# Peptides against a protein of PDB entry 6O8C, part 12

Target 1, 262 residues: chain A of PDB entry 6O8C
Amino acid sequence: VGLRYEKISLPKIHPRYDLDGDASMAKAVTGVVCYACRTASTLLLYQELMRKGVRWLVELVKDDYNETVHKKTEVVITLDFCIRNIEKTVKVYEKLMKVNLEAAELGEISDIHTKLLRLSSSQGTIESSLQDISSRLSPGGLLADTWAHQEGTHPRDRNVEKLQVLLNCITEIYYQFKKDKAERRLAYNEEQIHKFDKQKLYYHATKAMSHFSEECVRKYEAFKDKSEEWMRKMLHLRKQLLSLTNQCFDIEEEVSKYQDYT

## One batch from the design tools (peptide; made by RFdiffusion4, then SolubleMPNN)

Design b1_p9_1_s3 (from b1_p9_1, 5 letters changed)
Fold by OpenDDE base, seed 5:
Structure b1_p9_1_s3 (fold): chain B 262 residues (1-262), chain A 9 residues (1-9)
Amino acid sequence: as target 1 above (262 residues)
Amino acid sequence: SDIIELPAP
């Protein structure tokens, strides 16, 4: 998923002095650089929107994390309460067993106690997983969104403005070449100016296209690739959180079966 | 229970 754009290239610039050809060439160059400006602007906008989306997703995942932690805490409290009650019951039945009463019941309660302790151990694993997730989401973690502020192009880079300045210079020369074409023949001095302007046009166009390719397109593609990778990891993390939540519900349900013994 | 927020990167 990403913004699609067409790859553009400058037209061939002929070295020959030709008023008709030079005007046509200048028009084509103007069109190409104009497209580059628009594309650069669109790519920038896309990245800014994606940065907003990244921030939104981070907050969403943080909310999911907090909800999971809350559920885990609830289950731990319930489980600990159940364990304490079962332990009290075990002590009572142990006393009764000393007088040869209720031996079978003691065995059952002891088995329940063992099962609850196993569930408590599984909660420790869930806690460890949550701590790992927290570390990954924390500053400097593997899922930090710092890359979104570093990668790609930013408004502060002024890439669109820089391209626009070059486009303005190119457009000015193009309009002059249209006038020159209309004259059909130039005086010697005007012909020399035309030739110099053609060189300037080439220089500006080359600079614009180089800037577009290196500072706009390349950085955009890097940002896009990084964003896709990060997004996949974040979605996977959400699935992990959901799994942990479900495990908490499963434990809670199992604990509820033993409440009659407490 | 108070929700513990993850620190912002």
Scores: peptide ipSAE 0.000, ipTM 0.476, DockQ to the pose 0.007
Fold by OpenDDE base, seed 4:
Structure b1_p9_1_s3 (fold): chain B 262 residues (1-262), chain A 9 residues (1-9)
Amino acid sequence: as target 1 above (262 residues)
Amino acid sequence: SDIIELPAP
């Protein structure tokens, strides 16, 4: 999971004045910083899309939770109704047993009652599990999505724009160096300007690459790692919800076997 | 005009 990007580095900038070499170097620097800009944009886009996906998944899991709660509630109502009916029957048979009638039937009904009570006890465990899940999904819970808004890079950081400004400066110098190369020889003043521009190029490039590495790549990697961790936990939680739902269905099926006694 | 070849992302 995540975007693949290549680790890029600036070419070596030689201190020697060389119009051909400087033009070639400037071209290479322009390419590297251009790649950084594009990569930063792509990394930002990925994170924004992932944030949307995170929000979507949260809502999906909440829906799953609500459905599970609903199913659990339905089963509890059905089970409680069945238990009440069986208890009434037990009371009737107990009265009859006092006159030594229908002892075998009372035993059967009592066994059913015991089974239903066991099923009812399992509902308590399901409820506890649902409460745990709810707490994890709640604000401040372990599965809260607040990290998605905090980690990584954001459009508001203006990283792409900042890099683009630096790229523009670098590109301008590159085009000048291309012209300088075409002149084959510069006058003293123009040579000095060329040297100063070469220094500016270095500073802009270094600033761009530092910004890219520290503010774009590093933060992206942190976001990616956090996203992967969170996603695994969310998927596990969904599996837990499915398990709880299945348990509810199993209980409902079991209760249905005793409908003739209710 | 010299084409700036950019590395593939």
Scores: peptide ipSAE 0.029, ipTM 0.711, DockQ to the pose 0.037
Fold by OpenDDE base, seed 1:
Structure b1_p9_1_s3 (fold): chain B 262 residues (1-262), chain A 9 residues (1-9)
Amino acid sequence: as target 1 above (262 residues)
Amino acid sequence: SDIIELPAP
């Protein structure tokens, strides 16, 4: 989800000398380029805020990852300890069985041992999943945030300032055209200046709109698309981490059921 | 009516 902006276009510039028409046209051009300046500023601000958000989210997910790894490690230690204790118990009961003691208890302990070994095997899958996540979050990984620094527009590009300079030139011509309109008729020299200024206005306006379209809008759209894709992937990864965490808790709970035998 | 030659967009 990105900022919505209206597609703007320059009004048609008529080649005919017309003081009323030229003043009206210049006003419209000024409005369009002014909107472009404001829009460019807004788009820049949005991207800067998104970059901050991206960095924040990366740190959050890294913290979640570290917590999951810690929990997994804790569970592995606990599980291994439990397995070792059960194995000792199995050995004791096997010795007792040789002396015609109760086979039923040995069967139960043996079943517990088998279950614990199965739980231990599942740790390998969790580990592999965590390694995959780590790889994706690592520098150069599929979820690296390097794109946020590369894509889009940046304050250092000075796009807003460049557009503002052009807007100032256009605005000056517009104010002159308002004065020219008020005169109703210009002398020959002033008419020639008016015609020349109309060409300048066209030049500045075209340059402004080209810059806005190519350097502001296009780059913003690329940034937006990339950010949306990345955000979806990050949210999915976070869900995966949660799933792994839950699996660790499930294993811990299961192991706790057998702690009385250890 | 004097036509201003505007550069092509």
Scores: peptide ipSAE 0.019, ipTM 0.696, DockQ to the pose 0.735
Fold by OpenDDE base, seed 2:
Structure b1_p9_1_s3 (fold): chain B 262 residues (1-262), chain A 9 residues (1-9)
Amino acid sequence: as target 1 above (262 residues)
Amino acid sequence: SDIIELPAP
């Protein structure tokens, strides 16, 4: 999961004055920093899309939670109604038992009552599980999405723009070095300017690559790692909700078997 | 990083 990017490094910059070599070096540096700019932009876009995805997933899971709660509530109502009806029936048969009637049926109804009470007791466990899930999804919970806003790179950091400025400076020097190469020989003053520009190129390039590595790549990787972990946990939680829903359906089905006795 | 030694102006 995540965008793949190539690990890039600056070419070796030789201190020797060489118009051909310097032009070639400058071209290579321009290419590397250009790649860094594009990569930084892509990494930023990816993170922004992921943040949207995270928000979407949170809402989806919240909807699943609410549906599960609703189903649980429905089952509780149905079960309680069934229990009350069976209890009335038990009382009737107890009265009949006093006159030596329907003893066998009383036993059967009592057994049903006991089974229903067991089903009712399981509702407490489901409720506790739902509460746990709710707490995890709540603000400040273990599955809160706050990390998505904190981790990684953001448009407000203006990393791409900063890199682009440096790239522009580098590109300008590169084009000058192409011209210098075409001259084959420079006068003393022009040679000195070339040497100074070469140093400037080095500083701009180094600054760009440091910024790219420290502020773009590193933060992206941290974001990626956290996102992967969080998504795994969210998927697991969704499975838990599904399990709870299924338990509710199972209880409802079981209760339906006894509705004929009510 | 190897800094290019520039002649004094």
Scores: peptide ipSAE 0.021, ipTM 0.700, DockQ to the pose 0.133

Design b1_p9_2_s1 (from b1_p9_2, 4 letters changed)
Fold by OpenDDE base, seed 3:
Structure b1_p9_2_s1 (fold): chain B 262 residues (1-262), chain A 9 residues (1-9)
Amino acid sequence: as target 1 above (262 residues)
Amino acid sequence: VSLIEVLDN
């Protein structure tokens, strides 16, 4: 489950010159952009942690795959050995049957041989499934983790730093507006500066929020969505591997029943 | 401590 964040919006900025209102507005803007900075940082951290998790999961699934392959190989060897032994036995009994001996036993052994051959044929389907899984896990495969490096935000983007710079500018203006408010009335030149700073504040705030929305939130959401999709697929793949492993165990168990005939 | 809290003090 991804990080929950609150949707934030800038307060309305009134064009009217009002020292009290402007100070209050600037304070609110500072708060909003500050929240954006913190949120951006948190979202970045989350993504970095998720990337680590993705890498870990990939390795885990690869290990599962290798174990399954190993088990499959073991079963194939055992099965082949059993088949060979049964075939030898069949040949012996066929020779004896020419002398009208043990016809019933030969029939049973032949049936076992047929069953073992069927089991052997099923190994082909397991192999095909394993190959499919391998292809999906391979570089460029459908379950490759390349998306984790491409999607979302990265420390190298310096989004938090960029937002912090804007926040600093906004905060500076806020402190000035707080001082202006304390003066109750500004001289003409100071008033003009105040008005100009208000425009700057608006510019910085808008830029910050745009950057936050487009470069942080949007990319995070894309990363989150991709992560969830990928995770579901990986879990499904693990289930497939488990199923294949179980099939191998089933075959092994079945083969063990016939070992007494070898 | 939220920046807002710092600003209110």
Scores: peptide ipSAE 0.013, ipTM 0.666, DockQ to the pose 0.033
Fold by OpenDDE base, seed 2:
Structure b1_p9_2_s1 (fold): chain B 262 residues (1-262), chain A 9 residues (1-9)
Amino acid sequence: as target 1 above (262 residues)
Amino acid sequence: VSLIEVLDN
C-alpha cells in the first residue's frame, strides 16, 4: 500500500566550463527537480486523502461498536427475562412436586435454568471485551488517530511551494544556458556570469533535493508505515467486534429455544 | 400464553 515513486538523484555536475554540457546538465537538473515537485505534491495529496480515510474508518468502527453494544444489551434483557420466568416455573413445579405431581418435568426445567445461568455468566466476558475495545478507540488509546495529524507532510508546511520556487530559479538558469549554447562563444564577462549561474544552479538543485528527501519523502515514508500498522490493527478490531456480535446472536438463539418453557 | 400463565390459572 502506498504511492510508488522513483528514487531520483541529481546528475553529476562537471566543474568544467562547457556551453553544450552545461545546457544539457541544466536541462537534466530541471527535469529532476520538476519531478521532485510533482512527486511531493502527489505524496501530500495521498496523505491528505489517507487522513480522510482514517477519520472515516474510525467513525465506521465506532458505529459498529455501538451496534454491538446495543445487541449485547438486547440479549441481556432477553436472557434476564427468560431466567426470571424459568425461576417462577421452577417454584411452581416445586410446589406441585410436594403433591406428587410433575416430578419429571421439574428436572428438565431445573436443567434449563442452569444452562441459562451459564449463558448469563458469559455476558461478563463480552462486556469486558467491549470495554477493552472502547478503551482502544478512545482518545489516547492504542488505536487513536492522532498519529495521522502528527506524522507526514501537511499543506501548512508549504513544501511544494518551496520546491517550486527553487525550480523556477533553476528553470530560469536553464533557459539562459540554452541561449548561451546558441551563441557558441561568450564574451569574458558573459562567461563569468555563466559560471556564477552554474554555481547557483547547483546550490538551488542541492537545496531542492535535500528538502525533497528530508522533508517530503522521509516524512511520507514514516506516515505510510504508521498508517499500515494502524490499518492492520483496525481491521483486527473490526473482526473482534464481529465476533462479539456473533456471540450475542448465538446466545439469543440458544435462549429462544427455552422461551417456550416460560 | 406462557406456561406460567396456564399453570397459574
Scores: peptide ipSAE 0.006, ipTM 0.405, DockQ to the pose 0.003
Fold by OpenDDE base, seed 1:
Structure b1_p9_2_s1 (fold): chain B 262 residues (1-262), chain A 9 residues (1-9)
Amino acid sequence: as target 1 above (262 residues)
Amino acid sequence: VSLIEVLDN
């Protein structure tokens, strides 16, 4: 769930000279650009926190992977040990049959041997799955976190600072327009300066909103989309690891049933 | 006692 921000737009700027109207307009513009600055700062903070979360999750999944590999290795060792013991037992019974001992016990041991070999084959599939997961988690893999460093906005972009500079310029003009309003009437030269400042205000405001939309909001949305996609894939991977772990436990339990015959 | 232990002895 990403940060909800309101779509803001600049108020309409009327070309007509009006001291009361211009002061009110300048106040509204200041408010809009101020909101943009705050929103840009919040969006940046969110992305930085998400980057930390991504790194944390990568390490967590790597730990899960290592635990699964460890469990798989343990089961393989146990299974191989059981297979070797059963094979020794089969050889002993084959020698005893030459001395007229009952064949019924040999059949049961042979069946157990066959079952253990099937279990051993399934371990190969688990190994292949773990290798696939490892490749996905590796640098350059499908679950690499390189996107988190590339997408979105970064402190080095100085977007908030750039917006703040524009806000300062706008605020200065607003304060001047407030003074002009208090004078009720301006001399000709002061009126011309007021008109010129109104054009500057429009320029700064437009630049601020363009920068906010293109360099802050758009990049944030791209980052958000990538993060959601990546997060879904990582959660799915964790489920796969859990499934593989459970398969190892199932094999271990089945092998334990045959330990009494070794 | 595993059958293997009986035979190794």
Scores: peptide ipSAE 0.007, ipTM 0.407, DockQ to the pose 0.003
Fold by OpenDDE base, seed 5:
Structure b1_p9_2_s1 (fold): chain B 262 residues (1-262), chain A 9 residues (1-9)
Amino acid sequence: as target 1 above (262 residues)
Amino acid sequence: VSLIEVLDN
């Protein structure tokens, strides 16, 4: 979900010298460039907020990861303890069988031992998955947030300030054209200045709109696209972590069934 | 008392 902005274009500039028309044109140009400045500022703000959100989400996912690792470690300890106890029990029963104990009890304990070993082997898969997730979250990993610092527009680019300077120049000419319009007729020298200022206005306006489109809008769109892709991947990773956590709980529950035999 | 505790004694 990105900010919606309207595509803006400069009004048509007529080459004809017309004090009324030129004042109206200058007003329209001022409005368009003013809109560009405001839009650029809004786009910048959005990106800065998104960068904060990205950092927050990274920390959240790291917390989820740590919780999963903790749970996995707990389960491994419990499982290893249970396996050791069952192995001791098996050894005792093997000794007792030499003294006329029923083979049926040893069979049951042996089956439990086999099941526990299978559960232990599944822990290797969980560990591998956690390592993969850790690698993806690492500074050089696939889900690193380095793009958020590189892509888009930044306050240090001073795009809004640059646009504001151009807007100020345009606004100054607009105010002069209002004065010229009020005079109804200009002397030859003043007319030449007016024509020259009209060219300057066009130059500044074109520069402003080019800067807005290339340095603000285009970079914003690139940032937006990358952010959406990254966000989807992060959400998927969180689901993976949840799945791994649930697997740990399942193993713990299964192990708890055999604790009465130890 | 776990069976293990009885046997370690």
Scores: peptide ipSAE 0.006, ipTM 0.410, DockQ to the pose 0.003

Design b1_p9_2_s2 (from b1_p9_2, 4 letters changed)
Fold by OpenDDE base, seed 1:
Structure b1_p9_2_s2 (fold): chain B 262 residues (1-262), chain A 9 residues (1-9)
Amino acid sequence: as target 1 above (262 residues)
Amino acid sequence: VELIEVEDN
């Protein structure tokens, strides 16, 4: 679940000159843009933390993979050993049959041999599955984490800093409007300056909101969506590894049943 | 933008 943020919008800016209204409006604008700055910072932090998490998860899954490969190798060795022993036993019984000794157990041993060979063939499927997983985890694979470095916002984009600059400009105008309000009436020249500052305020505010929406929020949402998809795939992969591990254990258990006869 | 000082007469 990604960070929840509230949709922010600028207050309506009235074109009419009103010292009280303009001060109030400027205060509201300052608040909105301040929220945008804080939100942008939080969204950036979240993404950076997620990137760390992604890297951690990749390493964890790689470790799981290696463990599964190790277990598979162990089982293959054990299985091959068992097959060789059964084959030796079969040869002994075949020799006994040539001497007219009823090898009543030859059929059973042959069946065991056949079963073991089937188990051995299943190892090929496990191997193929492991190779597929390896390919997906490899650089350029479907589960590569390159997207985490590309998608979203990054500290190098300096989005928070850009918003902060605009906030500073807005805040300065707000403070001036507070002073203007306190004067109750401005001289003509001061009134004209106030009107120009109001236009500047609007410009800065609009720029801030546009930047926040397009460069911060939109990119964050894209990152979030991609991260969720990737995480789902990684979890599925981990389940696949677990399944393969269990298959190895199952084979090991089957082999152990026949070791008592070898 | 040169602020034209309009002298309030």
Scores: peptide ipSAE 0.016, ipTM 0.587, DockQ to the pose 0.077
Fold by OpenDDE base, seed 5:
Structure b1_p9_2_s2 (fold): chain B 262 residues (1-262), chain A 9 residues (1-9)
Amino acid sequence: as target 1 above (262 residues)
Amino acid sequence: VELIEVEDN
């Protein structure tokens, strides 16, 4: 979910010299560019907050990963210990069978041994999955957050400041046009200056709107799209980690059933 | 759970 902003456009600039019309136009242009400045600032703030959120989520998922790895390690140790104990028991019973004692019990223990070995083999799959997740979270991995530092707009771009400079120039011309309007009629030289300033206003306004659209809005939309995609992938990854954790608990539970033989 | 190791006799 991104910030909603209104699409803005410059008013029509008429070529005709008209003190009333020019003052009104300049006022409208000032308003539009002012809105662009505020919007650019808001979009920048949103992106900065999102970058913080991205970093936070990365750390959270890394913690989840470490917890899963820890649980897996615990289960592997327990399972290996149980396997070793069962193997020792099997050897003892094999010796006793030579004396025709407890053949039925040996069969049961052997079956348990086979089941434990199967559980041990499943650990390889869990390990492979964890390694894959680790690789994806590592620098240069598919879920690296490097895009968050590259995409979108940044304070270092000084987009708001650049727009503010243009807004200041536009505002100065607007105030002059208000004065010109109050004069009702300008002398020839002042009229020529007015016409020249109107052209300057047009250039500043066009530059501001182009900068806003290309350097602020477009980049923001790209950042938003990438952030949404990345977020979906990260949430899916967390679900995978949870699944792996549950598998570890399932194995632990199964091993606990055979601890009476150890 | 303390795991008890089976001693080889």
Scores: peptide ipSAE 0.000, ipTM 0.326, DockQ to the pose 0.003
Fold by OpenDDE base, seed 2:
Structure b1_p9_2_s2 (fold): chain B 262 residues (1-262), chain A 9 residues (1-9)
Amino acid sequence: as target 1 above (262 residues)
Amino acid sequence: VELIEVEDN
């Protein structure tokens, strides 16, 4: 679940000279751009936290993978040992069969041997699945976390600082407009300065909102979307690992039934 | 830009 932010827009800037209106407009613009700065900062923080989370999750899943591989190896050793013991038993009973002894028991043991060989064959499928998972987690794999370092906004982009500079310029003009309003009437030269400052205000505000939208929000949303997709895939992968682990336990349990015979 | 002081006559 990504951070929710409100869509902000600049207030309408009227071209007409109006000291009261201009002060009010400047106040509103200052508020909007201030919100943009704060939002950009929050979005950046969120992404940085998510990047840490992604790295953590990758390590967690790698640990899960290693545990599954370890369990598989244990089961393979146990199964191979059981197969070897059963094969020895089969040979003994085959010798007895030559003297017409224990024929029924030989049949039973042979059936067990066949079942164990089938279980051994299933290990190949588990191995292939583990290899697939490993490939997906490897650098350049489908679940690589390289996107987390590439997508979105980064502290090095200095987006918040850039917005803050623009906000400072806007705020300065706002305070001047507040003073101008208090004067009720400006001399001609001061009026012209006010008009020019209003144009500057518009320029800074537009630049700030464009930067916020294009360099902060858009990139954040792209990061969020990729993060969500990647997270779903990682969760699915963890389920696959769990399934493989359970298969190993099932095989181990089945083998344990025959350990009484060997 | 030098603001020309235009005195309002």
Scores: peptide ipSAE 0.015, ipTM 0.579, DockQ to the pose 0.073
Fold by OpenDDE base, seed 4:
Structure b1_p9_2_s2 (fold): chain B 262 residues (1-262), chain A 9 residues (1-9)
Amino acid sequence: as target 1 above (262 residues)
Amino acid sequence: VELIEVEDN
């Protein structure tokens, strides 16, 4: 679930000189750009936290993988040992059968041998699945986390700071417009300055909003989308690992039933 | 930029 933010837009700026209107407009602009700064900061924080979470999850999944590999290896060793013992027993009974002894027991042991070989074949499938998972988790694999370092916004981009600078300029003009409003009437030169500052205000505001939209919001959304997709794939991978682990346990349990014959 | 005080006549 990504961070929700409200769509913000600049208020309409009227070209007419109006001290009351201009002060009100400047206040509104200041509020909007202030919101943009705060939102940009929050979006950045979210992404940084997500990057940490991604790294954590990668390590967790790697641990799960290693545990599964370890369990698989243990089961393979146990299974191979059991197979070898059964094969020795089969050979002994085959020799005895030449002397017309214990045909029924040989049949049972042969059936066990066949079952164990089937279990061994299933281990091959598990191995192939683990190799696939390993390839996906490897650098350059489909589940690599390189995107988390590339996508989105980063502290090094200084987007919040850039917006803050623009906000400071806007705020300064707003405070001046508040003073101008209090004067009720400006001299000609002061009026011209006011008009010029109004243009500057608009310029700074539009620059801030463009930067916010293009460099903060857009990149955040791209990061969010990739993170959600990647997270779903990782969760699915964990489920696959769990399934493989369970298969190993099932095989181990099955092999344990035949220990009385080894 | 020295703003020249242009007196509004």
Scores: peptide ipSAE 0.015, ipTM 0.569, DockQ to the pose 0.067

